# Peptides against a protein of PDB entry 3VA4, part 125

Target 1, 107 residues: chain A of PDB entry 3VA4
Amino acid sequence: EPIGQLRLFSGTHGPERDFPLYLGKNVVGRSPDCSVALPFPSISKQHAVIEISAWNKAPILQDCGSLNGTQIVKPPRVLPPGVSHRLRDQELILFADFPCQYHRLDV

## One batch from the design tools (peptide; made by RFdiffusion4, then SolubleMPNN)

Design b2_p30_7_s2 (from b2_p30_7, 20 letters changed)
Fold by OpenDDE base, seed 2:
Structure b2_p30_7_s2 (fold): chain B 107 residues (1-107), chain A 30 residues (1-30)
Amino acid sequence: as target 1 above (107 residues)
Amino acid sequence: MEKELKETIEKNRKEAAEEEARRRLEEALR
């Protein structure tokens, strides 16, 4: 079962979607074989990665050298490629221009 | 999603986009 969740908010692309996150590397990208598949032109094939080492540890978010970037919303911050960012519960994230939110699941 | 949250996200997107553009330019010039 998933130990985290990434929520893609609704927008011009369509309705809200929830993606389960598991132990290990959860790749965010346009490629259909990504754990978090965001099939949008502005998303890189392998855009970012959310790595979860344990259910009781904060996930690590890294941009993978995406074309249109990965950003934290509050406070605003552009993530340089390969730099580790520890995700807080309910963290708001932009992958390119797509707003998302990380949720820790109670498992 | 709350209206206020949407507004905050949009505001922050603009600021982040400007920061990213600046960063990329700086890296290209180094």
Scores: peptide ipSAE 0.049, ipTM 0.579, DockQ to the pose 0.033
Fold by OpenDDE base, seed 1:
Parts: structure tokens; C-alpha cells; sequence
Structure b2_p30_7_s2 (fold): chain B 107 residues (1-107), chain A 30 residues (1-30)
């Protein structure tokens, strides 16, 4: 079962989509083989990674040197490539211009 | 020069997209 969830909010691309997150590295990117596949031109093939080391630890988000960046919404913060950001439950994230939200799931 | 211009355009585009996405999200979560 998934340890977390990444929700892609609805937009011009279509309806809301939920992606399960598991222990280990969950790659966010345009490539269809990514754990979180966001098939949009503004998303890099390997855009970012959400690493979950344990169910009781905050996931780590890192931008992978994406073209259009990864940002935290509140408070606003652009994530430099390779810099670790601890995700809080309900964290709002922008991958390029696509708003997402991380949710911790109880297991 | 062309490269620099393209980079600037892309940067501006990204910032605009970010602002729009932020705005949309903030409005939706009010």
C-alpha cells in the first residue's frame, strides 16, 4: 500500500489526478515510466524526486535540475536543484506551473 | 546573445506561470 499521495489539482490539462507514493524514490517527471508521470511539455523528463525513507519520517523533495523548476507555495520558495526539502503533510508544490499537494497516508 | 535572450524569455515565462498557478491555488483554497 502507498505511504503517501501526490495530488495534481485540476486544470486546463484535465481533472484532478492522484498518484500513490511508496517507500524509496518516487520520480516526478514527464517520462511515462516515472512514478508520478506528468505528461506535460513544461515538465522535465525527470523533474524531481520525492524520497520516502520511512512511514514516520517526512519525505524529502528534490528538484533534479528541471527546466521550469520546483517551488513550494507557502511560504514561497524556489527549490535549488539537489537541495533537500522536507515535505510537510498537506504541502503545496508547484512542478513547473502545475499545482500539487502532498498527503501523508496512515498505514 | 540569442541564448541569453531565450533564457530570459524562458525565465519570465516560468515566473509568470508560477504566479498564475499560485494565484489559482490560493483562490481555490480560500
Amino acid sequence: as target 1 above (107 residues)
Amino acid sequence: MEKELKETIEKNRKEAAEEEARRRLEEALR
Scores: peptide ipSAE 0.028, ipTM 0.556, DockQ to the pose 0.034
Fold by OpenDDE base, seed 4:
Structure b2_p30_7_s2 (fold): chain B 107 residues (1-107), chain A 30 residues (1-30)
Amino acid sequence: as target 1 above (107 residues)
Amino acid sequence: MEKELKETIEKNRKEAAEEEARRRLEEALR
């Protein structure tokens, strides 16, 4: 059962897409094996990870040393590789140039 | 995506890109 959602907003790449997030590591990346597969050239194979703990369901976002970076939108912040960022509900995220939004599901 | 949100994201994207470029440059020069 998903406990979170990552929304990829619509753009030149195509329509909006919603990715379920589960307990454990949800890898964001270009690789099709990623939980959040973003098949775009500007996305690294393993770009970032959203980890959700059973003890604390607030997700932790980390950039995995991506080429084009991971940023928080409000307030603007570039995430250094490997630095943990606790996601808030409705947090806006940039993976490279792709805007996304995290949603905590009420489950 | 709402217009206002899009504008905010685009603005912040540019600022973030500049910050990232600066960071990487600093790392390369240390």
Scores: peptide ipSAE 0.047, ipTM 0.590, DockQ to the pose 0.034
Fold by OpenDDE base, seed 3:
Structure b2_p30_7_s2 (fold): chain B 107 residues (1-107), chain A 30 residues (1-30)
Amino acid sequence: as target 1 above (107 residues)
Amino acid sequence: MEKELKETIEKNRKEAAEEEARRRLEEALR
């Protein structure tokens, strides 16, 4: 059962898409094997990871040394590779130039 | 996505990129 959701906003790439997030590591990247597969050239094969340890704990976002980076929108911050960032509900994230939003699901 | 949100995202992205470039330059000069 999904514990969270990552929403990719609509853009030149196409319509909005929602990705379910589960307990454990949810890899964000261009590779089709990623939990959150973003098949775009500006996204690294393994771009970032969202780790969820428990339903009652904030997920941890880490950049995996991506080429074009991972950023928090409000307040603006570039995430250094490998540094843990606790995701808040409704957090806005940029993977390269792609705006996304994390949502906690009520389970 | 609202136009205002898109504008905020783009503004923040540009500012972050500038700061990153500045940091990299500083490191290269060490």
Scores: peptide ipSAE 0.048, ipTM 0.562, DockQ to the pose 0.033

Design b2_p30_7_s3 (from b2_p30_7, 19 letters changed)
Fold by OpenDDE base, seed 3:
Structure b2_p30_7_s3 (fold): chain B 107 residues (1-107), chain A 30 residues (1-30)
Amino acid sequence: as target 1 above (107 residues)
Amino acid sequence: SAAELEATIARNREEAEEERRRLEELEALE
């Protein structure tokens, strides 16, 4: 059962998509093996990781040294590679130029 | 309500798109 969700907003790439997030490491990247597979050329094969240690703890987002970066929208912040960022519910994230939103699920 | 949720999502999307545009414009100037 998923503990969280990552929403990819609709855009030139196509319609909105929702990705389930589970306990452990959820890799965001262009590779089809990623938990959150974003098959776009501007996304790195392994772009970022969302790690969830427990259902009652905030997930940790880390950029994996991606080419086009990972950014928080509010307040604006570029995430340096490997630096931990605790995700808040409903937080907006840019993976390269793709806007996403994290949502905590009640389980 | 469902309407309130949709409105929130719409606002979030708009804000994200505006931020994306600003970042792209900045990158183009550098």
Scores: peptide ipSAE 0.025, ipTM 0.526, DockQ to the pose 0.027
Fold by OpenDDE base, seed 1:
Order: structure tokens, then sequence, then C-alpha cells
Structure b2_p30_7_s3 (fold): chain B 107 residues (1-107), chain A 30 residues (1-30)
């Protein structure tokens, strides 16, 4: 059962999509093997990772050395590769230029 | 800007939530 959600907002790429997040590592990337598969050229095959250690702990987001980067929207921050960022509920994230939002699910 | 992006995303979120609610209401009426 998912304990989190990553929402990809609608845009020029198409409609909104919601991706379930589970305990452990949720890889975000262009590769179809990724937990959060974003099949877009500007997304790296393995772009970032959202690691959830427990349902009652904030996930950790890390950029995996992506070409076009990972950013937090508020406050604006570019995430250096491999640097841990603790995600807050409802946090807005840019993977390359794709706006997303993390949501903690009530389980 | 970040502020503009936040505003856009907030609106998108609200619209998505409203649409979800509308769909749930329709399903309940079926």
Amino acid sequence: as target 1 above (107 residues)
Amino acid sequence: SAAELEATIARNREEAEEERRRLEELEALE
C-alpha cells in the first residue's frame, strides 16, 4: 500500500498523473523501470530518488546527478547531486522543468 | 518566477481536487 504520492501536474506534456510512493527507494526518471517513470527527454534515465524510511518520517529527496537538475520551489533551491533534502508534505518540486508535488497519504 | 509557479501549481491542485470531488459525486449518484 502506498504511503505517499507524487503528483505530476498537467502541462504541455499532457494531463496530470499521480504516482504512488512506497517504503524504500522510489526512483524518479525517464527509464520505464523507475517507480516514477517520467518518459520525457529532459528527464534523466535515473533522475532522482525519493526514499521513505517509515510512514511517520518525512521522505528524503536526492538528485542523482541529473542533467537538468532537481529543484525545490519554495524557497527556491537547486539540489546538488547526492545532497539529502527532507520533503515536507505538499512540497513543490521541479524535475527538470516538470512541476510536481509530494503528498503524504493517510494510511 | 518561483512565486508565479507556486500560484499556478496551487490553482492546478485546487482544480484537480474539485474535479476529483465532482467525479466522486457522480459515482455516488450512479
Scores: peptide ipSAE 0.028, ipTM 0.514, DockQ to the pose 0.018
Fold by OpenDDE base, seed 4:
Structure b2_p30_7_s3 (fold): chain B 107 residues (1-107), chain A 30 residues (1-30)
Amino acid sequence: as target 1 above (107 residues)
Amino acid sequence: SAAELEATIARNREEAEEERRRLEELEALE
């Protein structure tokens, strides 16, 4: 059962897509074996990771040294690689230039 | 909404890009 959701907003790439997030590591990247597969050239093969623990259901986001970066939209912040960022519900994220939103599921 | 999100992104884009560039330069030196 998913604990959270990552929404990729609609854009030139296509329609809105929702990705389930589970306990453990949810890798965001261009590689098709990523939990959150974003098959776009500007996304690194392993771009970022969203980790959810049983002890703290608030996800931790880390950039994995991506080429085009991971950013929080508001307040604006570029995430240094490997630095933990605690995601809040409804937080807006840029993976490269792709806008996403984290949503905590009520489960 | 998507429109509101895009507006927020546009307002903060320059600052974010400058910071990203600085981080990329640091990473390139490592």
Scores: peptide ipSAE 0.027, ipTM 0.564, DockQ to the pose 0.036
Fold by OpenDDE base, seed 2:
Structure b2_p30_7_s3 (fold): chain B 107 residues (1-107), chain A 30 residues (1-30)
Amino acid sequence: as target 1 above (107 residues)
Amino acid sequence: SAAELEATIARNREEAEEERRRLEELEALE
């Protein structure tokens, strides 16, 4: 059962997509083997990771040394590679230039 | 800017919620 969701908003790339997030590591990247597969050239094969240790704990977002970076939108912040960022519900994230939003599911 | 991006995302979210609502209404009729 998913305990979180990452929404990729619609854009020039296509329509909106929702990705379920589970306990453990949810890898974000261009590789089709990623839990959150974003098949776009500007996304690194292993771009970032959202790690969820428990349903009642905030997920941890880390950039994996991506080429085009991972950013929090508000307040604006570029995430240094490997530095942990605790995600807030409804937090807006940029993977490269792709806007996404984390949503905590009520389970 | 961050504000402009946030506004755009907010609009996208609203549109997505409306679409979801429409789909739910259709499913409820089935």
Scores: peptide ipSAE 0.025, ipTM 0.515, DockQ to the pose 0.018

Design b2_p30_7_s4 (from b2_p30_7, 18 letters changed)
Fold by OpenDDE base, seed 3:
Structure b2_p30_7_s4 (fold): chain B 107 residues (1-107), chain A 30 residues (1-30)
Amino acid sequence: as target 1 above (107 residues)
Amino acid sequence: MEEELKAIIEENKKEAAERRKEEELKKLLE
């Protein structure tokens, strides 16, 4: 029962992919063991984390000191490593140069 | 792709290059 979703938009890498997000820490990274596994060289093994503490609270996004960074698109902002960012529904995120979108699901 | 998105990607690439240099230096100093 996922309570959120991270969408990876289509691109040169291939078609759109949707990743379910659950309560707790959802790690974004190149490692196959990550909740959001992005098997691309520009993505760090453990790139970022989306932590969801409750269904009625905004998720927290943190960059994990990734090599190629994590950015918010609107307004444009590079996230410093370890700094908490509250995600809004439908928020657009860049992991390295891969555009993604967070979507809140009804639970 | 939005122009704003393109600009962010380009800036990210520049910053990434500097981070790679920094990490390489750290390894040499170890």
Scores: peptide ipSAE 0.064, ipTM 0.571, DockQ to the pose 0.052
Fold by OpenDDE base, seed 5:
Structure b2_p30_7_s4 (fold): chain B 107 residues (1-107), chain A 30 residues (1-30)
Amino acid sequence: as target 1 above (107 residues)
Amino acid sequence: MEEELKAIIEENKKEAAERRKEEELKKLLE
């Protein structure tokens, strides 16, 4: 049962997609093996990771040294590789130039 | 180094995307 969701907003790449997030490490990347598979050239094979330690704790987002970076929208911030960022509910994130939103699910 | 296919990412494009999604969210919640 997913306890979080990452939404990829619609764009030139295609329609909106929702990815379930589970306890543990949810890898965001171009590789099809990733929990959040974003099959786009500008996304690194292993771009970032969203780690959820508990249902009642904020997930931790960490860039994995991606080529095109990971950014928080508000307040604007580029995440240095390996630096932990606690995700707030409804947080807007850019993986490269792909806008996404984290949502905590009500379970 | 990552062996990724490079894609052009314009700063203006990023900024525009940020503003757009933020604004969309605000409007949705109003």
Scores: peptide ipSAE 0.032, ipTM 0.548, DockQ to the pose 0.031
Fold by OpenDDE base, seed 2:
Structure b2_p30_7_s4 (fold): chain B 107 residues (1-107), chain A 30 residues (1-30)
Amino acid sequence: as target 1 above (107 residues)
Amino acid sequence: MEEELKAIIEENKKEAAERRKEEELKKLLE
């Protein structure tokens, strides 16, 4: 069962989509092999990773050296590659220019 | 979309372009 969710907000790319997040590494990227597959040219094949170590711990977000970056919206921050960022519930994230939101699920 | 979000997106695009230029220059100098 998923213990988290990454929501991709609607935009020119299409409607809103929700991606389940599981324990372990959830790779965000353009590659179809990614747990969170964002099939957009501005997204790197392996763009970022959301790692969830335990159900009771906040996920860790890391940019994987993406071309167009990973950013936290509030407070605004560009994530340096490989630097760990602990995600807060309802946190807004930009993968390139795609706005997303992390949501902790009640399991 | 919030104006703050729009601004961040725009800045991200700018920074991405700069990174690409920097990487290109790096390759030329190596």
Scores: peptide ipSAE 0.074, ipTM 0.568, DockQ to the pose 0.049
Fold by OpenDDE base, seed 1:
Structure b2_p30_7_s4 (fold): chain B 107 residues (1-107), chain A 30 residues (1-30)
Amino acid sequence: as target 1 above (107 residues)
Amino acid sequence: MEEELKAIIEENKKEAAERRKEEELKKLLE
């Protein structure tokens, strides 16, 4: 069962999409093998990772050295590669220029 | 040192873009 959800907002790329997040590493990237597959040229093959542990269900977001970066929207903050960021429920994230929102599921 | 400077510059650029995206997103969500 998913522990969280990452919503990709609608845009020029198309309609919104929801991605389930599970315990362990949820890779965000352009590669179709990624847990959160964002098949867009500006997204790195392995762009970022959202890791959820059993002892801490709040996800840890890390940029994987992506070309176009990972950013927290509010307050604005660029995530340096490999630096852990604890995601808050309903937090807004930019992967490159694609706005997403994390939602914690109560399971 | 040059690479570090480049990284700072690029981060600053991204921060600026981030601020713009925040404003854009806020409007979308209102």
Scores: peptide ipSAE 0.029, ipTM 0.530, DockQ to the pose 0.038

Design b2_p30_8_s1 (from b2_p30_8, 23 letters changed)
Fold by OpenDDE base, seed 3:
Structure b2_p30_8_s1 (fold): chain B 107 residues (1-107), chain A 30 residues (1-30)
Amino acid sequence: as target 1 above (107 residues)
Amino acid sequence: SAEEELERLRREQELRERRRRELEEERRLA
């Protein structure tokens, strides 16, 4: 069972999609083999990573040197490549211009 | 809804970024 979820909100790209997150590295990117596959041109092949070390620890988000960046929505912050950001439950994230939300699941 | 709030926040951020770029360009031209 997943221990987290990344929700891609609906938009011009299409309907809402929910991606399960598991222990370890969950890669966000355009490549189809990514845990969170976002098949959009503005997304880098390996755009970012959400690493979950334990079910009771907040995930760590890192941008992987993406072309169009990774941002926290509130408060607004651009994540420098490779810098760890601890995700809060319900945190809103922009991968390039695609709005997402992290949700911690109860296990 | 949460989605509507996100869109609002996103738009606000985009406007700030656009204004920042405009100001940077204005400063380069000055």
Scores: peptide ipSAE 0.105, ipTM 0.591, DockQ to the pose 0.030
Fold by OpenDDE base, seed 2:
Structure b2_p30_8_s1 (fold): chain B 107 residues (1-107), chain A 30 residues (1-30)
Amino acid sequence: as target 1 above (107 residues)
Amino acid sequence: SAEEELERLRREQELRERRRRELEEERRLA
């Protein structure tokens, strides 16, 4: 069962999509093997990772040394590769040029 | 607002992406 969701907002790529997030590592990337598969050229094969250790703990987001980066929107910040960022509920994230939002599910 | 900041960052990122179009080979390796 999912513990969270990552929403990909609509854009030129297509409509909005919601990706379930589970306990453990949720890899964000262009590779179809990723938990959050973003099949877009500007996304690295393994772009970032969202790690959830428990349902009652904030997920940890890390950029995996992606080519086009990972950014937090508010406050604005580019995530250095490998640096841990604790995600807040409703936090807005840019993977390359793709805006997303983390949502904690009630479990 | 968060929405305004998002739009700002999107525009900035789009500009960077435009500059990187010829780096497709590097993108494939990443």
Scores: peptide ipSAE 0.135, ipTM 0.716, DockQ to the pose 0.061
Fold by OpenDDE base, seed 4:
Structure b2_p30_8_s1 (fold): chain B 107 residues (1-107), chain A 30 residues (1-30)
Amino acid sequence: as target 1 above (107 residues)
Amino acid sequence: SAEEELERLRREQELRERRRRELEEERRLA
């Protein structure tokens, strides 16, 4: 069962999409092999990673050296590549120009 | 608010994208 959810908000690219997040590494990227596949040209093939541990279900977000960056909305911050950011429930993230929201599931 | 911050970041990102001069070939490798 999914431990969390990443929501891609609707936009010019299309409707809203929800991606389940599981234990381990959930790669965010343009590659179809990614757990969170964002097939958009501004997204890097491997853009970021959301890692969830069994002993710590709070996800850790890291940018993977993406071309167009990963940003936290509140408080506003660009994530340097490889720097760990602990995601909070309902946290808003920009992967390049795509707004997303993390949701912790009741598990 | 989070909504206001999101809009601000969106605008900033749009400006960056608009000014990006990388070739499509290079972008496909990223």
Scores: peptide ipSAE 0.135, ipTM 0.723, DockQ to the pose 0.063
Fold by OpenDDE base, seed 5:
Structure b2_p30_8_s1 (fold): chain B 107 residues (1-107), chain A 30 residues (1-30)
Amino acid sequence: as target 1 above (107 residues)
Amino acid sequence: SAEEELERLRREQELRERRRRELEEERRLA
């Protein structure tokens, strides 16, 4: 069962989509086999990874050296490739220019 | 709020989309 959720907000690309996040590594990327598959040209094949070690620990977000970057919205900052960022509940993230939001699920 | 921030982001997306399209061909191969 999912431990978290990544919401892709609606936009010109289409409607809102919710992606379940599980224990382990959840890859965000353009490749269809990614846990969070974002089939958009501006997204790298393997763009980022959200790693969840346990249900009671904050997920770790890392950019995988994406071309268009991974950014935290508040406060605004670009994540350097491979640098761990602890996700807060309800945190807003930009993968390239696609706004997403992490949500912790109560399971 | 997060929603308010999202609204601001959406207003900025126009510029990002332009930039994205300019780089799409290169980006598609990455």
Scores: peptide ipSAE 0.138, ipTM 0.706, DockQ to the pose 0.048

Design b2_p30_8_s3 (from b2_p30_8, 22 letters changed)
Fold by OpenDDE base, seed 3:
Structure b2_p30_8_s3 (fold): chain B 107 residues (1-107), chain A 30 residues (1-30)
Amino acid sequence: as target 1 above (107 residues)
Amino acid sequence: AAAEAAERARREAELRAAARAEEEEERRLE
């Protein structure tokens, strides 16, 4: 049962896509084995990780030393590699230049 | 260094532009 979702907004790459997020580590990356697979050249094979420790706790986002970075949109901020960021519901994130949004599911 | 300062300024401008674009998209989805 998914506890959250990550939405990739539509763009030149194609239509909008929703990725379910589960308890534990959800890896974001270009590798097809990632929980959130973003098959784009500007995304690192293992770009970032969203860790959910419990349904009632905010997920933790960390950049994994990606080439093109992970950024929070509001307020604008580049995440240093390995630094924990607690995700808020509806938060907007850039993986490289790909805009995404985290949504907490009510389970 | 002037080159480093210019590069930082460009990076900051790009980040702000991306933020504005996402805010506009979010508003259109409401």
Scores: peptide ipSAE 0.021, ipTM 0.492, DockQ to the pose 0.037
Fold by OpenDDE base, seed 1:
Structure b2_p30_8_s3 (fold): chain B 107 residues (1-107), chain A 30 residues (1-30)
Amino acid sequence: as target 1 above (107 residues)
Amino acid sequence: AAAEAAERARREAELRAAARAEEEEERRLE
């Protein structure tokens, strides 16, 4: 079962979408083979990665050197490429300009 | 240096604006 969820909020791109997150690396990107496939031109093919090492540990978010960046909403912060960010439950993230929210699931 | 600082300030302001927008979105969806 999924350990987490990444919610893409609704917008001009379309309706809200939920992506399950599993143990290991969950790649966020424009490529259709990504765990979190965001098929939008402003998203890099390999944009970011959410790595979940264990069910009881916070996921680690890293930008993969994306063109349009990965940002934490609150507190506002641009993530430098390759720098680990520990995701908090309900944390809001911008991949490029696409607002998302991480949610921890009870396993 | 001043130009770089100004760019950072603009980016931070944009982030804050985005943050407010996303908080509004979150409240709408909750």
Scores: peptide ipSAE 0.021, ipTM 0.480, DockQ to the pose 0.041
Fold by OpenDDE base, seed 4:
Structure b2_p30_8_s3 (fold): chain B 107 residues (1-107), chain A 30 residues (1-30)
Amino acid sequence: as target 1 above (107 residues)
Amino acid sequence: AAAEAAERARREAELRAAARAEEEEERRLE
């Protein structure tokens, strides 16, 4: 079962969508093979990764060298490629210009 | 150096604007 959730907020692209996050690597990208598939031109085929380990359920976010970047919202900053960022519950993230929110599930 | 500093300041302003927009979206969805 999922350990976390990534919510894509509604926008010009359409309604909001929720993506379950599991143990291991959850790839965010335009490719349909991604766990978090964001089929938008501004998203890289493999844009970022959210990794969750069994011993530490706090997700680690890394940008994979995406064209349009990954940004942390609070405090606002660009996440350099390959730099690990520990996600906090309810944290807001921008993949390119798409706003998302991480939610920790009680499991 | 001055040009680089100006670009950095511009990018930071853009990020702050984006943050405000996302905070508004969050409040709307609560």
Scores: peptide ipSAE 0.020, ipTM 0.478, DockQ to the pose 0.041
Fold by OpenDDE base, seed 2:
Structure b2_p30_8_s3 (fold): chain B 107 residues (1-107), chain A 30 residues (1-30)
Amino acid sequence: as target 1 above (107 residues)
Amino acid sequence: AAAEAAERARREAELRAAARAEEEEERRLE
């Protein structure tokens, strides 16, 4: 069962989409093999990873050396590649120019 | 110029994200 959710907000690209997040590595990227598949040109094939080690622990977000970067919205911060960022519930993230939000699910 | 355009796009995305987050929070409180 999913432990978290990544929401892609609606925009010029299309409607909102919700992606379930599971224990382990949830890869965010343009590749269709990614757990969070964002089929957009500005997204790297393997853009970032959200790793969930346990249901009661905050997920870790890492940029995978993406071309257009991964950013935290509040406070604004560009994530250097490979640097671990602990996600807070309802945290807003930019993958390239695509705004997303992490949400912890009740399990 | 490309860097500046990208930065503007990011700012716009941030504003949109914030607005949607607030909207969804308000909806959940209703």
Scores: peptide ipSAE 0.077, ipTM 0.589, DockQ to the pose 0.027

